# Peptides against a protein of PDB entry 3ZN8, part 55

Target 1, 125 residues: chain A of PDB entry 3ZN8
Amino acid sequence: LEEYDKIQKKMEDVMEGKGKLTLRDVYAQIIALRKMGPLSKVLQHIPGLGIMLPTPSEDQLKIGEEKIRRWLAALNSMTYKELENPNIIDKSRMRRIAEGSGLEVEEVRELLEWYNNMNRLLKMV

## One batch from the design tools (peptide; made by RFdiffusion4, then SolubleMPNN)

Design b2_p17_7_s2 (from b2_p17_7, 12 letters changed)
Fold by OpenDDE base, seed 4:
Structure b2_p17_7_s2 (fold): chain B 125 residues (1-125), chain A 17 residues (1-17)
Amino acid sequence: as target 1 above (125 residues)
Amino acid sequence: DEDKRFQDRILQLLLSL
């Protein structure tokens, strides 16, 4: 509960323009959610999510859980400096992260693109 | 399509927290 409240407050600060979302924040949030159990259980505990999203099939939940696992592997292969400032991740760093995580470079690129899109959306609010 | 659905879910997770 305390970790959830800290993440919520930080997201509020970011949405208010008082902070910047980093990959460290994304990592911390994913870890906090995973403490609640598998993605299926996590989604059941989020009020209003079932109203905004169609109920995912069991196969869609498995795919989502696997993607989370891959992104965590990428995040665990990043340096602290990269997690705090993902914009420093060049092609050489991206390749190192991919090799260290056992992922394709494209999967690391997808994570970074997702992060950049999220930061753009948060700046528009 | 699967990646977009995943991104939307994680986005909603991030926004709901």
Scores: peptide ipSAE 0.102, ipTM 0.648, DockQ to the pose 0.426; fails the geometry check
Fold by OpenDDE base, seed 1:
Structure b2_p17_7_s2 (fold): chain B 125 residues (1-125), chain A 17 residues (1-17)
Amino acid sequence: as target 1 above (125 residues)
Amino acid sequence: DEDKRFQDRILQLLLSL
């Protein structure tokens, strides 16, 4: 709970424009959420999510869990410097991360694009 | 479509904090 509260507070600071969302923050948050259990259980703890999104099927939850595992593998293959400053991740770094995580380079690129989009959205709020 | 749904969910997770 205390670790979760620290991550929440940091995310609030980012949302308030007091900080920058990094892949380290994303990683820490995913890990904290996963401590609650599988994605299905995590989603049950989010008020209003069931109102805004259709309840995922069991198969969709399984796919989501697999995607999370893959992204965590990618994040685990990143250096601290890359996690803190993802914009330094070039093609060579992406390839290394992909090879280290057993992913396709495109999956690593997808994660980075997702991060970039999310970080842009958070700056607009 | 599945990737986008996943992204939206994770985005909501992140924004809910």
Scores: peptide ipSAE 0.104, ipTM 0.646, DockQ to the pose 0.445; fails the geometry check
Fold by OpenDDE base, seed 3:
Structure b2_p17_7_s2 (fold): chain B 125 residues (1-125), chain A 17 residues (1-17)
Amino acid sequence: as target 1 above (125 residues)
Amino acid sequence: DEDKRFQDRILQLLLSL
């Protein structure tokens, strides 16, 4: 509960432009959501998501769940310093993370690109 | 296309917390 409140407060600070979302925050949120069950159950608990997005097929949910699993593997292979400051992740670090997680470098790059895009969007809100 | 849909879903998840 305390960890959840810290994450919420940090997200609020980020949305207010007072902070920066880190990959540690992303990790903590994904873990918190996974406690609610599979991605299908998590999505059902988000009000308005079904209005903004077409209800994913069962196959799309399975693919999404696998993608989350892969991203968690990447996040688990990052150092604390990298999770807090993802901008330090160069090509060498990215390759190490990929090797440690059993992922392609491109999949790690995709996660980092998503994170960067997310931070840009949050700064605009 | 599929990756974008996943990203959008995770974005919404993160923004809903």
Scores: peptide ipSAE 0.107, ipTM 0.653, DockQ to the pose 0.428
Fold by OpenDDE base, seed 2:
Parts: sequence; structure tokens; C-alpha cells
Structure b2_p17_7_s2 (fold): chain B 125 residues (1-125), chain A 17 residues (1-17)
Amino acid sequence: as target 1 above (125 residues)
Amino acid sequence: DEDKRFQDRILQLLLSL
């Protein structure tokens, strides 16, 4: 509970432009959310999401769960320095992460691209 | 389209929490 509240506060600080989102923060947030249960239960606990997003089908939830599992495998294969400063992840590091996680390099690239887009959006708010 | 929907959901998760 204390770890979850600390992550939430840090996320609020990032949203206010007072902080920088790292992959460590992303990892910690995903783990905290997964303690609430499967993706289906997590999505049910998000206020307003049911108004903005149609209820996903069971198949869409399975795909989402698999994607989260794969991203967690990638994050678990990163060094502390990479999690704190993802911009140091070059092609060599990306290949190592892919090999260590049992993922394709393209899937690791997709995670990094998502993070970069998120971090850009958070800086514009 | 599925990857984008997943990204948007995780974005909303991160923004709403």
C-alpha cells in the first residue's frame, strides 16, 4: 500500500511537470496495478474509463494481458541504469534485453517508443 | 490498432492514478 501511494504521488508530480517518468516508474506502476488482479479487474477500477473506452472483449483482455507480460519480461531484463535513463539503450543493449526476455528486438523497440511518446506528452502538460 | 489501444489504455491508467 505504501509503495503504491508513493508511485501515485510520483506520477502526479510527473503529470504536473515536476518530475520525469522513468521505466522504473512504469515497472513499479504495472506491478502495483497487477496486485489488484487481472487486467479486466484493473480496468473496472479506473473511474471514467468505462465512459471513454468500450468494454473490451475477453479476447482483447487476453491480448492485453499477454502484452503486459511481455513488457514486464523486457523490464525485468533491463539494468537499473537503463530503467532510470532509458535513452542510453542503444541497439546493442536492446538486443541483449530481447535475448534476456525471450522477445523480438522489435517488441523491445515498441516498449521504448511507447515510453518516449508518453514522456513527451507528460512534458507538454 | 490493438497496440495503439493498449498504449492508450496504459496512458489513461497512468494519468488516472
Scores: peptide ipSAE 0.105, ipTM 0.647, DockQ to the pose 0.415

Design b2_p17_7_s3 (from b2_p17_7, 12 letters changed)
Fold by OpenDDE base, seed 2:
Structure b2_p17_7_s3 (fold): chain B 125 residues (1-125), chain A 17 residues (1-17)
Amino acid sequence: as target 1 above (125 residues)
Amino acid sequence: DEDKRFQQLLLQLLLSK
């Protein structure tokens, strides 16, 4: 619960002057992160992150890196309309995205669920 | 500045169990 409140506060800070968060925004940020290099190196360049999270293990970094790779693959397989309005992604679109990205449908669903949760939190702020 | 804040949040969520 305490962690939830911290996340909500951070989301508020990020979105304070911004419009509705879309998958386009998520995609742009993932690309920006990838430009910094591997996840381990990215963590070193973000001040204060070490305060918010315990230092991840090597295994946790590997899992995180793989997750980023998978999400990027899914996002690359989406149309602009889908990125801008993810709510239009039905089961048929989800299957297409999965096939195009080489992922399981459940992996695409995980990304969309994450996004929906984020939006729900932002609407509460 | 705001972009980095979002990146922090994204990383936190990606690394969260």
Scores: peptide ipSAE 0.200, ipTM 0.765, DockQ to the pose 0.086
Fold by OpenDDE base, seed 5:
Structure b2_p17_7_s3 (fold): chain B 125 residues (1-125), chain A 17 residues (1-17)
Amino acid sequence: as target 1 above (125 residues)
Amino acid sequence: DEDKRFQQLLLQLLLSK
C-alpha cells in the first residue's frame, strides 16, 4: 500500500503539465508498452527503468503480465465516452464492462478506483 | 520525456503488490 501511494504521488509530478488524466491516456500508454512485447521484453526497452524498479522475479512478471491483460480487456470493453469521462460509469456500465471483458465487477472497480485516486492527486496540484 | 516517465510509473504500479 505504501509503495503504491508513493508511485501515485510520483505520477502526480509526471502528469503535472499534461492536463487531466483520462482512461484514454492510460489505455494509450498500455498499448504503447504492449507493442514492445511482454513485460520481460519491455523492461529491456525502457531506459532508466532498471534504476526505478528492482528486477522482478519470474512470478512477479507473470502477475504483472496478467494484470496488464486484465486491464486491457476492461479498457477494450469501454466506450469512447467512458474512456474520456470514467465518472459516467455507473453500476450498470461497470457490470457490462466486466461481462464484456470476462472480469469480475470488482476487478473493474479496482481499475476505476485507481483512476479516481490518481485524479484526486492531480487536482491537488 | 513525460510519456516515458509515465510508462515507467505505470509499469511500476503493475508490478507492485
Scores: peptide ipSAE 0.195, ipTM 0.752, DockQ to the pose 0.086
Fold by OpenDDE base, seed 4:
Structure b2_p17_7_s3 (fold): chain B 125 residues (1-125), chain A 17 residues (1-17)
Amino acid sequence: as target 1 above (125 residues)
Amino acid sequence: DEDKRFQQLLLQLLLSK
Protein backbone atom coordinates (compact mmCIF):
# COMPACT_ATOMS: atom_id res chain seq x y z
CA LEU B 1 0.00 0.00 0.00
CA GLU B 2 2.85 2.34 0.73
CA GLU B 3 4.37 1.62 -2.63
CA TYR B 4 1.03 2.21 -4.21
CA ASP B 5 0.83 5.63 -2.65
CA LYS B 6 4.27 6.47 -3.94
CA ILE B 7 3.27 5.48 -7.41
CA GLN B 8 0.14 7.55 -7.18
CA LYS B 9 2.16 10.56 -6.18
CA LYS B 10 4.53 9.96 -9.04
CA MET B 11 1.64 9.86 -11.44
CA GLU B 12 0.31 13.07 -10.00
CA ASP B 13 3.68 14.68 -10.44
CA VAL B 14 3.75 13.57 -14.04
CA MET B 15 0.26 14.88 -14.59
CA GLU B 16 1.31 18.20 -13.16
CA GLY B 17 4.25 18.35 -15.53
CA LYS B 18 6.81 17.71 -12.83
CA GLY B 19 8.03 14.58 -14.54
CA LYS B 20 7.78 12.29 -17.50
CA LEU B 21 6.21 8.89 -17.44
CA THR B 22 8.66 6.23 -18.56
CA LEU B 23 8.31 2.53 -19.02
CA ARG B 24 10.31 2.21 -15.85
CA ASP B 25 7.46 3.96 -14.11
CA VAL B 26 4.97 1.68 -15.79
CA TYR B 27 7.02 -1.30 -14.76
CA ALA B 28 7.10 -0.15 -11.16
CA GLN B 29 3.38 0.43 -11.20
CA ILE B 30 2.62 -3.01 -12.51
CA ILE B 31 4.93 -4.63 -9.99
CA ALA B 32 3.28 -2.74 -7.19
CA LEU B 33 -0.13 -3.83 -8.37
CA ARG B 34 1.01 -7.41 -8.59
CA LYS B 35 2.16 -7.30 -5.00
CA MET B 36 -1.43 -6.65 -4.07
CA GLY B 37 -2.43 -9.89 -5.73
CA PRO B 38 -4.40 -10.75 -8.81
CA LEU B 39 -6.22 -8.02 -10.64
CA SER B 40 -9.53 -9.08 -9.16
CA LYS B 41 -8.17 -8.62 -5.68
CA VAL B 42 -6.56 -5.33 -6.57
CA LEU B 43 -9.87 -3.96 -7.74
CA GLN B 44 -11.45 -4.83 -4.44
CA HIS B 45 -9.00 -2.55 -2.70
CA ILE B 46 -9.55 0.46 -4.89
CA PRO B 47 -12.45 2.59 -3.79
CA GLY B 48 -14.08 4.74 -6.40
CA LEU B 49 -13.14 2.56 -9.31
CA GLY B 50 -16.75 1.60 -9.74
CA ILE B 51 -17.68 5.23 -9.88
CA MET B 52 -15.39 6.06 -12.75
CA LEU B 53 -15.47 2.72 -14.53
CA PRO B 54 -18.07 0.07 -14.89
CA THR B 55 -17.27 -2.98 -12.86
CA PRO B 56 -15.25 -5.27 -15.08
CA SER B 57 -16.66 -8.66 -15.87
CA GLU B 58 -14.80 -11.79 -14.97
CA ASP B 59 -13.75 -12.17 -18.56
CA GLN B 60 -12.45 -8.63 -18.67
CA LEU B 61 -10.43 -9.30 -15.56
CA LYS B 62 -8.90 -12.36 -17.15
CA ILE B 63 -8.00 -10.37 -20.22
CA GLY B 64 -6.49 -7.66 -18.08
CA GLU B 65 -4.51 -10.19 -16.09
CA GLU B 66 -3.15 -11.69 -19.27
CA LYS B 67 -2.18 -8.26 -20.56
CA ILE B 68 -0.30 -7.58 -17.36
CA ARG B 69 1.55 -10.85 -17.73
CA ARG B 70 2.51 -10.13 -21.31
CA TRP B 71 3.57 -6.58 -20.65
CA LEU B 72 5.70 -7.66 -17.72
CA ALA B 73 7.40 -10.15 -19.98
CA ALA B 74 8.10 -7.42 -22.49
CA LEU B 75 9.31 -5.00 -19.86
CA ASN B 76 11.60 -7.64 -18.40
CA SER B 77 13.18 -8.00 -21.81
CA MET B 78 13.96 -4.31 -22.17
CA THR B 79 17.22 -2.64 -21.29
CA TYR B 80 17.43 0.10 -18.72
CA LYS B 81 18.01 2.61 -21.48
CA GLU B 82 14.91 1.45 -23.29
CA LEU B 83 12.80 1.61 -20.15
CA GLU B 84 13.92 5.16 -19.47
CA ASN B 85 13.73 6.26 -23.08
CA PRO B 86 11.20 4.14 -24.92
CA ASN B 87 11.48 6.38 -27.96
CA ILE B 88 14.78 4.70 -28.85
CA ILE B 89 13.03 1.40 -29.41
CA ASP B 90 13.28 0.88 -33.13
CA LYS B 91 12.22 -2.12 -35.17
CA SER B 92 15.35 -4.04 -34.31
CA ARG B 93 14.95 -3.46 -30.60
CA MET B 94 11.27 -4.25 -30.80
CA ARG B 95 11.99 -7.56 -32.48
CA ARG B 96 14.58 -8.42 -29.86
CA ILE B 97 12.18 -7.60 -27.08
CA ALA B 98 9.47 -9.66 -28.70
CA GLU B 99 11.75 -12.64 -29.13
CA GLY B 100 13.07 -12.37 -25.61
CA SER B 101 9.61 -12.14 -24.11
CA GLY B 102 7.96 -14.76 -26.26
CA LEU B 103 5.60 -12.18 -27.72
CA GLU B 104 4.74 -11.12 -31.20
CA VAL B 105 6.25 -7.89 -32.41
CA GLU B 106 2.75 -6.49 -32.67
CA GLU B 107 2.19 -7.06 -28.97
CA VAL B 108 5.30 -5.08 -28.14
CA ARG B 109 4.14 -2.39 -30.50
CA GLU B 110 0.81 -2.29 -28.71
CA LEU B 111 2.54 -1.73 -25.40
CA LEU B 112 4.56 1.12 -26.83
CA GLU B 113 1.51 2.63 -28.42
CA TRP B 114 -0.32 2.40 -25.12
CA TYR B 115 2.59 4.09 -23.42
CA ASN B 116 2.62 6.89 -25.93
CA ASN B 117 -1.11 7.37 -25.58
CA MET B 118 -0.82 7.42 -21.82
CA ASN B 119 1.87 10.06 -21.99
CA ARG B 120 -0.29 12.17 -24.23
CA LEU B 121 -3.20 11.84 -21.84
CA LEU B 122 -1.10 12.80 -18.86
CA LYS B 123 0.20 15.86 -20.62
CA MET B 124 -3.33 16.95 -21.34
CA VAL B 125 -4.39 16.81 -17.72
CA ASP A 1 -12.05 -2.20 -26.81
CA GLU A 2 -9.81 -4.54 -24.92
CA ASP A 3 -6.88 -2.18 -24.94
CA LYS A 4 -9.05 0.76 -24.04
CA ARG A 5 -10.49 -1.09 -21.09
CA PHE A 6 -7.06 -1.99 -19.86
CA GLN A 7 -5.86 1.56 -20.25
CA GLN A 8 -8.78 2.87 -18.29
CA LEU A 9 -8.39 0.24 -15.65
CA LEU A 10 -4.70 0.84 -15.17
CA LEU A 11 -5.23 4.57 -15.09
CA GLN A 12 -7.90 4.22 -12.47
CA LEU A 13 -5.72 1.94 -10.42
CA LEU A 14 -2.85 4.36 -10.51
CA LEU A 15 -4.88 7.44 -9.75
CA SER A 16 -7.15 5.95 -7.15
CA LYS A 17 -6.56 6.64 -3.50
Scores: peptide ipSAE 0.144, ipTM 0.697, DockQ to the pose 0.378
Fold by OpenDDE base, seed 3:
Structure b2_p17_7_s3 (fold): chain B 125 residues (1-125), chain A 17 residues (1-17)
Amino acid sequence: as target 1 above (125 residues)
Amino acid sequence: DEDKRFQQLLLQLLLSK
């Protein structure tokens, strides 16, 4: 509960009280990140990150980069309708997305769970 | 910059584990 409260406060600040988030929004942000280059380069463009996040090791950056690639693959395998309304993604759609992206279903589920948690927190603000 | 703030949060979440 304490962790969720912290996330909620952060989301409130980051989204400036916006109570909506779609996977299209997530997709757009990931694309923006990728355009900046490797994760190490992205960090240089976000002032204050070192204050809020411990300096990541090279291995941590690699892990983060891989996760971004995996999520991007999943998002690229979604339809526009799914990106705008992720709640329609049932087990069948999830399996299709996983197969299309070369991911395990559990990895797609993880992304959706993350999204749902974020969106719920935003709506509670 | 809202985009940078969102990106920061996203990165934090991606790297926190």
Scores: peptide ipSAE 0.190, ipTM 0.753, DockQ to the pose 0.087

Design b2_p17_7_s4 (from b2_p17_7, 12 letters changed)
Fold by OpenDDE base, seed 3:
Structure b2_p17_7_s4 (fold): chain B 125 residues (1-125), chain A 17 residues (1-17)
Amino acid sequence: as target 1 above (125 residues)
Amino acid sequence: ELDKREQQRLLQLLLSR
């Protein structure tokens, strides 16, 4: 509960323009969500999501959970500097992260692209 | 001003993608 409240406060600060979302913040959020249980249980705790999103099939939930697991492996292979400043991740760093996590370079690129899109969206709010 | 619930929902939508 205390870790979750810290993550929420950090997210509030980022949305208020008082901070920047980092991959460390993303990592902490994913871990907090995983502590709530499988992605299916997490989605059940979201009021009104079932009204706006079709209930994901069991197969879609499994794919999503595996993707999250792969992203956690990538995040665990990043340095502290990379987690705090993902913009320093060049092709060489991306390859090292991929090799260290057992992922394809494209999967690491996808994570970084997702992060960049998220960080853009949060700056617009 | 997104309510705390809307903020959590946004985060979850973003993580579900």
Scores: peptide ipSAE 0.051, ipTM 0.578, DockQ to the pose 0.102
Fold by OpenDDE base, seed 1:
Structure b2_p17_7_s4 (fold): chain B 125 residues (1-125), chain A 17 residues (1-17)
Amino acid sequence: as target 1 above (125 residues)
Amino acid sequence: ELDKREQQRLLQLLLSR
């Protein structure tokens, strides 16, 4: 509960322009949400999501769970400097992360793109 | 036990921090 409250406060601070969302914050959020159970149970706890999105199929949930596991492997393969400032992740770092996590470089790129998009969206609110 | 290649890789990961 305390960890979730810290993550919410961090998101609020980012929305107010008082901070930057980092991959460390993303990692902490994923871990906190995973403590609630499978992705299906996590999604049920997100207000408004069930109203805007059809309930994911069991296969979509399995794909989502696999994607989260792969992203956690990538995050676990990052340095502290990379987690705090993802903008330093060049092609060489991205390749290193991919090799260390057993992922394709494209999957690491997808994670970084998702992060960048999320960070942009939070700044627009 | 990590092989020499895995050990070198781990060292590279640690030094890149």
Scores: peptide ipSAE 0.055, ipTM 0.564, DockQ to the pose 0.022
Fold by OpenDDE base, seed 4:
Structure b2_p17_7_s4 (fold): chain B 125 residues (1-125), chain A 17 residues (1-17)
Amino acid sequence: as target 1 above (125 residues)
Amino acid sequence: ELDKREQQRLLQLLLSR
């Protein structure tokens, strides 16, 4: 609960223009969710999700779980400076992160693109 | 595949709580 409240406050601060979402914040959120169990259990505890999204199939849950695992591997291969300021991640850093995490460079690019889109969306609210 | 939109929505829902 305390970790969850910290994530909420951080999102409110970002929406109010008092900060930015970082990959460290994303990492902390993923870890907090993982403490609740596998993605299937986490989704069961999200009120309103069943109204907003069709119930994911078991195969969709497995794909989502694998994607979370892969993104955690990428995040664990980043430096503190990269987690706090993802905009410094150039092609050389992206390749190093991919090699260190056992991922394709495109998968690291996908994570960064997702982060950039999320951070833009939060600034528009 | 959880579409990029579904993942973004999931993160927003998780952050909105």
Scores: peptide ipSAE 0.051, ipTM 0.615, DockQ to the pose 0.385; fails the geometry check
Fold by OpenDDE base, seed 5:
Structure b2_p17_7_s4 (fold): chain B 125 residues (1-125), chain A 17 residues (1-17)
Amino acid sequence: as target 1 above (125 residues)
Amino acid sequence: ELDKREQQRLLQLLLSR
């Protein structure tokens, strides 16, 4: 609960222009959500999502769980500098992260693109 | 058993964090 409250406050600060979302924040959020149980239980606790998303099939939940696991592996392979400033991640760093996490470079790129898009959206609010 | 090179690489990875 304390970790969740810190993440919420951080999101509010970013929306107010008082901070920036980092991959450290993303990591903390994923870990906090994982403590609530499998993705199926997590989705039930997200306000508004249960109304807008069709109930995912069991196979879709398994795919989502695997994606979260893979992203956690990537995040665990990043340095503190990279987690705080993902924009420093060049091709060499991306390859190192991929190798360390057992992922394709394209999957690491997808995570970074997702982060960049999320950070843009939060700044537009 | 991790070879000495893998151990060194792992150590560098851990120290770079």
Scores: peptide ipSAE 0.037, ipTM 0.534, DockQ to the pose 0.022; fails the geometry check

Design b2_p17_8_s1 (from b2_p17_8, 11 letters changed)
Fold by OpenDDE base, seed 1:
Structure b2_p17_8_s1 (fold): chain B 125 residues (1-125), chain A 17 residues (1-17)
Amino acid sequence: as target 1 above (125 residues)
Amino acid sequence: KKAVLLQLIEDFLRKEL
């Protein structure tokens, strides 16, 4: 809970124009939420999800768990400098991260694109 | 305010549902 509150505060600070969201912040959040259990249990803690989205099938939960696992593998293959400043991740770094994580380069690109979109959204609010 | 992973999960669910 304390780790989760720190990450929430970090996101709030970023929304207020204080600092930036990093992939280290993303990593810390994933790890903190994984302590709550499988994705099915995490989803139960999302307010309004049960109203806006149908309950995911068991197969969708498995796909979601696999995606989280793959993104954790990518994050674990990044350097501290890359986690703190993902904008330094060029094509050579993406390839190294992909090779080190057992992922396709496109999956690493997808993670970085998601991160960039998230940062844009947080700064717009 | 939504956590990063919560938004990840929502974005995933919107694509897969």
Scores: peptide ipSAE 0.118, ipTM 0.643, DockQ to the pose 0.372
Fold by OpenDDE base, seed 5:
Structure b2_p17_8_s1 (fold): chain B 125 residues (1-125), chain A 17 residues (1-17)
Amino acid sequence: as target 1 above (125 residues)
Amino acid sequence: KKAVLLQLIEDFLRKEL
């Protein structure tokens, strides 16, 4: 609960233009979600949302859990400076992160593209 | 606005994770 409230406050500060979403904030969110269990269980506790979301199949949950594990490996291979300012990650840094995490360079690129898209959406709201 | 964004992040995390 306390970790979740910190993440919500950080998202609110970014929406108000008082802060920037970082990959450190993303890491904290992934860890908090894993501690709460599948996001499907969290939404089942929200009155009115449990009726509209298809329960993911057991295979979809396994695919999602593997993608989370791969992204955590990439995040754990980043430097503090890269986590705080992902825009400094060039092709050389991206290759180092991929090698250190046992991922393809394309998977590290996908994580960074995801982060950039999320940060654009947060600025529009 | 805040509730819609939390839902967009949640939907995006569900789709990508």
Scores: peptide ipSAE 0.068, ipTM 0.606, DockQ to the pose 0.331
Fold by OpenDDE base, seed 2:
Structure b2_p17_8_s1 (fold): chain B 125 residues (1-125), chain A 17 residues (1-17)
Amino acid sequence: as target 1 above (125 residues)
Amino acid sequence: KKAVLLQLIEDFLRKEL
């Protein structure tokens, strides 16, 4: 709980222009939320999801759990410098991260694109 | 205020559903 509240405060500071969201912040949040249980339990904590999305099937929940697991593997294969400054991740670093995590380069690219989009969105609000 | 992971999950589900 305390770790989760620290991460929420970090997101608030970023939305107010007082900070930068990093992949370290993302990693810490994934770890904190995984302590709440499987994806099915995490989904119950998303306000409005039950109104906006159909209840996912058991197979869709498994696919979602696998996606989170794969992104954690990528994050675990990053250096501290890369986690703090994801913009330094070039094609060579991205390939090393993919190889070290057992992922396709495209999956690492997808994580970085998501991070970039999220960090842009948080700065616009 | 949405958690980064919650937003990730929402974005994933919107893509797959």
Scores: peptide ipSAE 0.098, ipTM 0.639, DockQ to the pose 0.348
Fold by OpenDDE base, seed 3:
Structure b2_p17_8_s1 (fold): chain B 125 residues (1-125), chain A 17 residues (1-17)
Amino acid sequence: as target 1 above (125 residues)
Amino acid sequence: KKAVLLQLIEDFLRKEL
């Protein structure tokens, strides 16, 4: 609960133009979600998701949980400086993170793209 | 506020599932 409230506050601050979402905030979010239980349980807390998405099969939920675990591995392979300022992650850093996490470079790119899209959305709201 | 976080999780899940 406390970690979730910190993430909400950080998202609110970013929406108000007060600071930026970091990958440290993303890490805290993933940890908070994992503490809520399986991804199925997280989805049940999202109003309207069950109406707008077909109820994911148990296998799709497992795939999503694996993707989250892979993103955690990438985040755990980042330096503090990279977590706080992801914009410094060049192709060389991205390759190092991929190698250190046992991921494809593309998977690290997808995480960074998601993060960038999140920051854009939070600034438009 | 809470709706935005939920929407962002939804958007992630729609892209990855």
Scores: peptide ipSAE 0.073, ipTM 0.617, DockQ to the pose 0.427

Design b2_p17_8_s2 (from b2_p17_8, 10 letters changed)
Fold by OpenDDE base, seed 5:
Structure b2_p17_8_s2 (fold): chain B 125 residues (1-125), chain A 17 residues (1-17)
Amino acid sequence: as target 1 above (125 residues)
Amino acid sequence: KKAELLKLIEEFRRKEL
């Protein structure tokens, strides 16, 4: 609960222009949400994950869980500088992250694109 | 595999500097 409240406050600060969303914030959110219970509740609290709610099938939930697992592997393969400032992640960094996480380069690109879209959305509110 | 890992470690070190 306390970690979730910190994440909400951070999102509010970003919406007010008092900060920026980082991949460290995303990592903390994913970990906090995984501790809070079923993935269905997690997905309802993360705008723009591209998982259509209201009631995903069991197969859609499994696909979403596997996607989150892969994104966590990518995040665990990033440096602190990359987590704090994802804009420094070039093609060479992206390849390193993919190789270190056992992912395709495209999966790392998709995570970064999602992050960029979320960060744009939060700045528009 | 081992050569690829060594290359990965070296690429990591060069980017942390």
Scores: peptide ipSAE 0.092, ipTM 0.578, DockQ to the pose 0.021
Fold by OpenDDE base, seed 4:
Structure b2_p17_8_s2 (fold): chain B 125 residues (1-125), chain A 17 residues (1-17)
Amino acid sequence: as target 1 above (125 residues)
Amino acid sequence: KKAELLKLIEEFRRKEL
């Protein structure tokens, strides 16, 4: 609960222009969510939310968990400077991260594209 | 394999600085 509240506060601070979302913040969020267990189980215990959200199929949950595991491998292969400032990640850095994590370069590109899209959305609100 | 790993370690070290 306390780790989740810190992540929510960080997201609010970024929306208010008081900070920047980093890949370190993304890493912390993924780890906190994994400690709470499957979000589907947590959301099923919240009265009223179980009616509004289609329960993802077991196969969709497995695909999502595998994607998160691959993104964690990429994040663990980044330098501290890259995690704090993802915009410095050029083609050479991206290739190194892919080789170090055992991922395709396109999978690392997908993570960075997702981060860039999320950071744009938070600045528009 | 060993030469590639050493290259990755050296590239990581240069980019950490």
Scores: peptide ipSAE 0.109, ipTM 0.598, DockQ to the pose 0.020
Fold by OpenDDE base, seed 1:
Structure b2_p17_8_s2 (fold): chain B 125 residues (1-125), chain A 17 residues (1-17)
Amino acid sequence: as target 1 above (125 residues)
Amino acid sequence: KKAELLKLIEEFRRKEL
């Protein structure tokens, strides 16, 4: 619970322009969500949300879990400087991260694109 | 391949830098 509240506060601070979302924040969020179990179970406990959200198929949950596991491998292969400042990740760094994590460069690029999109969305709110 | 692996190992040792 305390880790989750810290993540929410960090997101709120970013939305208010008091901070920047980092890949360290993303890592912390993924770890917190994994400790809470599948997000689908957490959302099912919220009255009114469980009825309106299509429950992902078991296969979609497995695919999502595998993707998150691969992203965690990428994040674990990043330097602290890269986690705090993802914008420094060039093609050479992406290749290194991919090689170190056993991923394709495209998968590392997808993670960074997702991060960039999330960070843009949080700045628009 | 070997040079790239050695570079990778060195970059992991410098993870805190």
Scores: peptide ipSAE 0.106, ipTM 0.603, DockQ to the pose 0.021
Fold by OpenDDE base, seed 2:
Structure b2_p17_8_s2 (fold): chain B 125 residues (1-125), chain A 17 residues (1-17)
Amino acid sequence: as target 1 above (125 residues)
Amino acid sequence: KKAELLKLIEEFRRKEL
């Protein structure tokens, strides 16, 4: 809970223009969401809350979990400077991260594209 | 073996930079 509240507050600060979302923040968010994963499953069993959330198929959940694991491997292969300033990640850095994580360069590019899109959306709201 | 170890050492050194 406390880690999640810190991440939410940081997202609010970024939306207000008081901060910058980094890949370190993304990493912390993914870890917090994974810790809440069992709790989210328990909340889906509460009568009345499960009707409002489209229950992804068990197969869609597995695909999403695998994608998150691959992104965590990429993030664990980044330097602190890259996590703090993702804009420095060029083609050479992407290739190194991919090789270090056992991923395709395209998967590292997809993570960076997702980050860039998220950071744009947070600045528009 | 030696080439892989040198690559690994270079990857670690790149993580500190």
Scores: peptide ipSAE 0.065, ipTM 0.547, DockQ to the pose 0.019

